Peptides against a protein of PDB entry 8HF1. Designs and how they scored, part 208

Target 1, 320 residues: chain A of PDB entry 8HF1
Amino acid sequence: NVMLYATKPTEVMVSFPHQEQVLTVTRLISAEIEKFYVSLDLMNIGVQPIRRSKSLQCLRDPSKKSFVKQLFNDFLYQMKEYGIYAASIAIISLIVEFDIKRRQAETLSVKLMHRTALTLCEKIRHLLVQKLQDMTYDDDDDNVNTEEVIMNFSTPKVQRFLMSLKVSFADKDPKDICCLVFVERRYTCKCIYGLLLNYIQSTPELRNVLTPQFMVGRNNISPDFESVLERKWQKSAIQQFRDGNANLMICSSVLEEGIDVQACNHVFILDPVKTFNMYVQSKGRARTTEAKFVLFTADKEREKTIQQIYQYRKAHNDIA

## One batch from the design tools (peptide; made by RFdiffusion4, then SolubleMPNN)

Design b2_p23_7_s1 (from b2_p23_7, 9 letters changed)
Fold by OpenDDE base, seed 3:
Structure b2_p23_7_s1 (fold): chain B 320 residues (1-320), chain A 23 residues (1-23)
Amino acid sequence: as target 1 above (320 residues)
Amino acid sequence: MEKEFEEFLKKSEEFQKEIEEKA
């Protein structure tokens, strides 16, 4: 009986400086979203009952307003946590979502609400792209996707993540790489995927080495709202990763239970580990002897993170 | 456990240095 000692992965923690990127553009965007929330609260959205009775208070659907606010709050979070370059990609997803909701609107009032949200997203996109172009000599849209622009307009966390990828994978054989990147939020998966596509294309040492894919967790909400297209895309993304056609998978924490992903040799946790279960499940994907498990922490939170990792390691050893 | 945790801190410092030297 060869006890296959499951060799524990090499765990490492990367620190990044806590820089509040106080850009004028981020303040302007935040102020425009707050002005929009005031206008949104004043909007009368509801199905007017077809019957001409003058006195019936329009049934407001607060759920539709709450969904619009959630998308903009998620955008503001991504802009803060990942930077304005990531935000320029994230805003496109909001544009697509609000255009779908505008087309599906059963009432003129709901259609107008989604149109107003869409117009704000287009303004935000313009402000972000203009700021990315300020570092380029030529007004050509293609010049905003350089390694330099991506690095300069990303947060220190994202910078250290990209540097960690370059150090880990530069000039390696693509077949020897099986990498997972965990993020907290489902919308971050697509945003970081778009950022990585542009970064890899602009970094010669990674261009033919890393092929990224992303996967979004199943909505805990009714399986009826997952479009047949989203399910097909998820199946295709998993299959590409299994077949080795993709060697880096970005996934949200919700995927920890549901994906039979092969044993990976690299696992990156881009967002803070909030629970012991997340720590054990994500680390448990790094199953090879040479596997690396990489955590990120702000310098300000370093001591607290070290103590938390110590407690998780202790708790894991007490159960094993 | 303490020795394994000290080795974790050491490997973290080594990897941090490798990242900063290749930046």
Scores: peptide ipSAE 0.600, ipTM 0.947, DockQ to the pose 0.732
Fold by OpenDDE base, seed 2:
Structure b2_p23_7_s1 (fold): chain B 320 residues (1-320), chain A 23 residues (1-23)
Amino acid sequence: as target 1 above (320 residues)
Amino acid sequence: MEKEFEEFLKKSEEFQKEIEEKA
């Protein structure tokens, strides 16, 4: 009976100050999106032909207006939760999405709706980039991607996450690193990926140490051409991570059963752990002897998070 | 369980300090 005492990963909780980035730019952007929603509700786009896609499940509003609102709501969430630097990356994804939807529009009215959304995204991008440039003496776009700008325009949660990466991985051998970063939302994976690319490039101690990739869960397989490209990207990203060409993988919490991600030595949970299953599944990826499992909590929610972790640890010991 | 949880809190404080010192 060699009870392989699977060495439980070292679990740690990082606290961050609760700071709402009350920037004038964030208020302006929120107000512009709200004005856009009023205008969007007044747009007559007619009855869209329900393409009988066999997947009945996404009863998305036949008007496609709900999808437009969802993307902007996800953007507003990312701006609030991760900061204006992350928002400057997130808005590019909306621009790409609305340009694709504009080109694929079956009617002139739908084309105009997506064009109006795109124009708003371009305005938001200019407001964000201008605010990032206010800290840079040089008007050059490359100057907004410094460690200082990234840190100063990120939320305290993202700041502590980036600091945790720097502390954990500075000047390490990239072969010894197998890191997972879990986020709640699909669009956050790509946003944090873009932020990490720029942060790693701007941070000498992490240059050539961390190579990030991202993976999105399967649940949003829209049958569209976009879903085929995303599936190809996901397969490539997983393969690069397996081959050691990438050593940090950003995942949404919906890692369905069957993505055999290798045993990781670091697991970061960037967003709050909402369920026991998420806790067990994410912690169960930290399988090496020196594995670290890192949680983040706001100082205001620290006691509540401590009690929740205690309950999850208790429940995990009762089933193990 | 209580001792393991106290150790979790201690390791969290140690890692928090290490983060704040390198900031």
Scores: peptide ipSAE 0.561, ipTM 0.938, DockQ to the pose 0.726
Fold by OpenDDE base, seed 5:
Structure b2_p23_7_s1 (fold): chain B 320 residues (1-320), chain A 23 residues (1-23)
Amino acid sequence: as target 1 above (320 residues)
Amino acid sequence: MEKEFEEFLKKSEEFQKEIEEKA
């Protein structure tokens, strides 16, 4: 029995300053969303007929108001955790989703609700883009996608992540790179994907080195939200990553359920590791001798994170 | 385990420094 010495990846922790970027624009956006929630609660959208769709989520809010609030809460989370630049990308996904729902609305009241949400998203988009432009001397919309703008309007966590990518992959052969980036939330995958596309295109040392893709896990709870297009796209993205046509994959924690992603040489955990299983499974994707496993922590939480990593390493060594 | 953990902390400091110097 050749004990395949599972070569333990080089594990590293990157610290970032915990700065609450309390920008005036983020306060304005939060206040507009809160005002919208008050208005949304007052909207009479009627009792929708309970379609016997087996999805537990469709049964919980016959009004679909909680789903609208969930999307804006996920947006607010992304703006807080990843910054204004990431928020400018995230809001486009909300615009697309509310426009689809507006067109699919079975009642006039639901159509008007989604229209009001869409109008708010367009206002938020304008406020975000205007703030990105305030640091560019040039009014051209293309000028907001520079390395400088991306870095300045990203949170310290995202800044350290982007710097870690640049240091790790500058001027490398794309064939030698197999990178995973883990994020907690489904919507973060697409947001960070859009951010990385723009960052890679603005960074000469990475343009021909990194080809990103993203994958959203199957949300078994709401199969109705996985469009046939999203499922086709996920299959295509996985295939591109297997074929080496993409060398960086952004994924949510849902990779636990049986996506055979090949052994990677780099694994980044952008969000805090919440469970021992997530730690072992994500680290278990870094299977090469030269593999790096990178964790991120706020300076304020550094000691707590060190203790958690120690406990996870101990527990992993006791099972191995 | 303690030596492996000390090496983890050391490598983390080295990588942190490399990130901050190349910024």
Scores: peptide ipSAE 0.604, ipTM 0.949, DockQ to the pose 0.732
Fold by OpenDDE base, seed 4:
Structure b2_p23_7_s1 (fold): chain B 320 residues (1-320), chain A 23 residues (1-23)
Amino acid sequence: as target 1 above (320 residues)
Amino acid sequence: MEKEFEEFLKKSEEFQKEIEEKA
């Protein structure tokens, strides 16, 4: 039962220019991944043991080619939607995952597949880091984690999001802040978390103001596939946010039944609101009139987004 | 609803301006 609390937050929409970052590096990375997919399709990995999870859903065996392609497709999405800087963080998560899968591989063919994927990730990481260094004029300041580098290598959406955080929270008391950031994809939570850690550290007016955490929604994947570490980490992150030890929480929109995140005074929807349920559930976390509910839209989609918000507000008022 | 929606658009423009002025 989603209690339709009649939440009357201050709703605002932020527009950002639709710039396709047509960088040569992003084209090169995309081409290398496509070339890898051709090679991956030719790999004989044999018959993998189907781990039947107790849930009737044929869990995608994480050793399968489809899982490898999913991780790279999610990376390509993050690079496109959040920019090169976010991609440089996202690729590290792929490196960690493929190294784990390589070590857990039951067959030499699967081990080789994950090794090849890992080698590609290291190449991609190098290309991304090299591109981030192109703006560091001084040979001595290898610090690609400056506010300037983060901003310049982020998409306009992420730029406007970071600017919105700076405007909203600069020099505020950390205790007065309870912020949620909703993203569509599970892997984006960790990527945006890493970006925010670096941005907050490089931004003096936010360094002692914002303490971020992230939550990956429970995958509909059986609790058997959530590592005991991941479940412990999620519980710890939620508890830190409840205790006020963290004041910004990044969540995937799949806040399944049971993550009772407290009422927040700021809710940012970083990705497009695709459903009325997502609109109501996310807005329902901003419970006070002083709370801000921030949406982001590309300029080219502004009118469509305005109409969609109007329809969602109407539908919400008709059921409230 | 229309007045509340006009207020939403106005507050969006105000917040957009505040963001662009601090950029």
Scores: peptide ipSAE 0.588, ipTM 0.943, DockQ to the pose 0.734

Design b2_p23_7_s2 (from b2_p23_7, 9 letters changed)
Fold by OpenDDE base, seed 5:
Structure b2_p23_7_s2 (fold): chain B 320 residues (1-320), chain A 23 residues (1-23)
Amino acid sequence: as target 1 above (320 residues)
Amino acid sequence: MKEEEEKFLEESEKYEKEIEEKA
């Protein structure tokens, strides 16, 4: 048995400046969401029957106030971590979700709650789009999807990520590319997917090179909340990536062990690696001889990140 | 281990420069 020397991927770390982009628009949006939380707490939605799911994990009923707050908190996180351009994509997913929940509402009070949330999302969308247009001389909505607008309204982390894609993949054969991008949160997969579609389309060197897809890990807590449509999308996205019809896959950290993704030549970790298992699983996907494993860190956290990488490398070498 | 650490820093600095040159 020739032990195939699994050539360790080349690990690299990209630093980015920690700029708190405190835009006036982000403060306004945060204040509107906080005001909405106060109003939401005062809403009487009635006592909803606790569906006794046999699993000890309290299935957060998506009709509850806590789920509405979770979606807005996930939006606020995306706006902070990825920038206002990413937030303009993320808010569309909230609009779709609250419109579905509004239509599925069993009570008038729950229907009104989701309608109020939806109205706030439309206001937030308008504020974001208006701010993106302030840099464009043309009032056309299509002009907000330029490389310049995407870069200027992205966080330094996302800017460095997009630049790393240009460095790594400009004018390459799409068949030679197998790229994974890992993010922490489920909703970030779709947000970064939408951002990448627009960025790739606006970047001539990448337009015919990168074909992105996204995959959200199965929510083990609530398989019943995975729509049949989401499950079909996941199967289709995985199949397209296996067939080479997509060459960049955005994944959440909740990759179930059972998703056999092919060996990749590039793995990007867009969010901080929080666990040794995440490090080993993500790095273990970079299996080609020329594979790169790219990490992103804020300058202020650089030393801490280096020490964590060394600890993970040591622990990995002690098990191997 | 030290050589793998030095190589990691060198490859990181090289890749950061390649990013800055395409900016």
Scores: peptide ipSAE 0.568, ipTM 0.928, DockQ to the pose 0.749
Fold by OpenDDE base, seed 3:
Structure b2_p23_7_s2 (fold): chain B 320 residues (1-320), chain A 23 residues (1-23)
Amino acid sequence: as target 1 above (320 residues)
Amino acid sequence: MKEEEEKFLEESEKYEKEIEEKA
């Protein structure tokens, strides 16, 4: 009985500078969203009950307003944490969501609310694209997807992540790669996937090496709103990763509970590790020989992150 | 424990240098 000692992954931490990218465009976008919140709070989203009695106060549905605010708050978070280039991809997901909600609206007032949100998203998209084009000589939309534009309009965290991919995977055999990328939020999976598609296509050393996919956890969508299409797409993405047709998978923290993913040789944690369970479960996916487990930290939080990792290591060794 | 902590810092510094050299 050769006890295959599962070799513990090599754990590494990459530091990135805390740069507050104070861009005029990010301030303008934030101010436009705040103005929209003021207008949204004034909107009467009452389902008028069909009975014409003059005295019935419009039942406000605060849940519909809170959902609209949640999507814009998630967008603002992505713009801050990942940069303007990632935000230009993230805004498309809001456009799609608000167009679906506009079409599904049972009342004219709800339809108008989603239409005003959609109009704001198109304005934000235009401001982001215009800012990406400021570095290109030609107004062609295709010129904004270069390695240079992606790097210059990404946060230091995303820059260090992309450089780590280039260092780790440049000119390697795609069959020898099994990579997981963990992010905190569901919507970040699709945003980082779109960014990686464009980065890989613009980087010759990665173009035929990395094939990304993404997967979003189930728990944040009411089971009733998981479209049959989304479930089919998730199954297809998992199957492609299992069959080796994809070798990099972007996942939200919700992968914790049940995806039988192969033993990976690289695990990247793009967002801060918030819990001991997330640490153990994500590290437990790095199970191949010579596996790497890569964490990212801001320079200001470096010492705190180191101490947290040592505490998690100690706690893991005390349970094992 | 101290040796595992030292190894973690050494491997982190090595990987950061590899990132800086390819930048």
Scores: peptide ipSAE 0.566, ipTM 0.927, DockQ to the pose 0.762
Fold by OpenDDE base, seed 4:
Structure b2_p23_7_s2 (fold): chain B 320 residues (1-320), chain A 23 residues (1-23)
Amino acid sequence: as target 1 above (320 residues)
Amino acid sequence: MKEEEEKFLEESEKYEKEIEEKA
């Protein structure tokens, strides 16, 4: 057993300015969601059938008010953390989900609840798209998917991430790239995937270089809630990444327990590293000789992030 | 440890400059 001494990746930290994008549109959207929560609390959704899954965890019935609030809270988080361009992609996922739930509704009250949520998502989408169009001076070019629009309507964190991709991968051979992007939340994987598809398509230096995929973490809840379609899609995405048909994989931290991903040459941690296990597991994927492990930090949290990295390095060296 | 810490800061500053130059 040749213990291949996995060469320690080069760790780098990229700082970004803490700019609260205080856009009027984000305040309007937040206020509309808050108003909707008040309305939602007043809705009489009758006694929902408790689907007892075989797992002792009370499955949050996806028809419940709590699930609706969770999706909007996750959207608000994505809008805050990734910007209004990412939010314009994220809202489409909510529209799709609420339309599915509306069609699957067993009661008129639940159907109405999901319809009201869907109408709010359509209003939010319109507000976001209108704001993205404010930068398109040419009346004829309704293309909100330019590199400029993506950059200008992304948070400084996402801007630095996209610039890091351009620096790291511009005009490289796709075969020489094996990149992981770790995000905290399941829904962020799909949001950042949609953003990256548009960014790569609008960036000539990356268009034929990066082929992104995403993996949604297994819902730790029940394999019964993973649609057969989601499981097939996850297996396909993993296989494409293993076969080199995709060279950038976006994943949430929940993937760490189950997916033997190949040795990567780049690992980006887009969200703060909250645990030592996440640090070790994500860093342990950067196993090539010239592997980079890239962290992002707000300038205000830079010193705290540095100290946390040193603590994790020390703890990792004490176990290794 | 100190040398690994210094190298981390140097590599970070280098990579940040490469990002700023391509902006």
Scores: peptide ipSAE 0.563, ipTM 0.928, DockQ to the pose 0.745
Fold by OpenDDE base, seed 2:
Structure b2_p23_7_s2 (fold): chain B 320 residues (1-320), chain A 23 residues (1-23)
Amino acid sequence: as target 1 above (320 residues)
Amino acid sequence: MKEEEEKFLEESEKYEKEIEEKA
């Protein structure tokens, strides 16, 4: 009985310095969002028609003030966790979302609410772009997408992640790469995808080596018209990844049971592993003989993260 | 277990060093 010891992936942990990007622009943006929340609470949007969606899942009505606050809170989280460059991409997703909701608004009051949110998003976008341009001598929009600007305006976590990609994949054959990147939040998938497109295009060693795609979990799909487009996009993205037309997939959740994704040689966990199930399922995608499973931790949380990994390893060995 | 823990730290330090050298 040759127990084919399925070669467990090499687990590695990358530490990064805990640096709060204390930029005046981030404080200004946070203060503008807080002022907006006060104004939003004072807005009379009337009684919203309860769309009796037959699905008993309390889908947060996207026309509600709470949904608007959720999008800005997710933006603030992304700006804090990933940096100003990532925030400049994330704000575009909010602009698109609020423009769709403004057009779909059933009442003038809801239309005005989304218009006010859009006006704030455009102001935030200008503040972010202006700050990115402060490092560039040229006023051209294309000049903010350099490797230097991306690295300088990213958090230490994102810097270490980008450096890890460069170390792992520089000048490699694209066919030999099958990479997964796990993030906690749905909107982070789109944000990190946009960041990676620009980083790969600005980094010669990764040009034509990495082709990213993104996918969000089903539980994060709104049941509305946007969900149909996103479901089509997800199917296309998965197919491109299976066909080898994409070799890096960004996911906000472990792919549900039955999405047969090819055996990956790299799995990156960009955000902290919060559950044993997430650990096992994400690690279980690193199935090649030389597979790496890469975790990121702040230096201040290093010992706690190490102990958590050892607990998960022990628990996994007790089940396997 | 201790050997797997030591190997994890060694592989982590090696990979961090490779990251720093390409920075």
Scores: peptide ipSAE 0.560, ipTM 0.926, DockQ to the pose 0.752

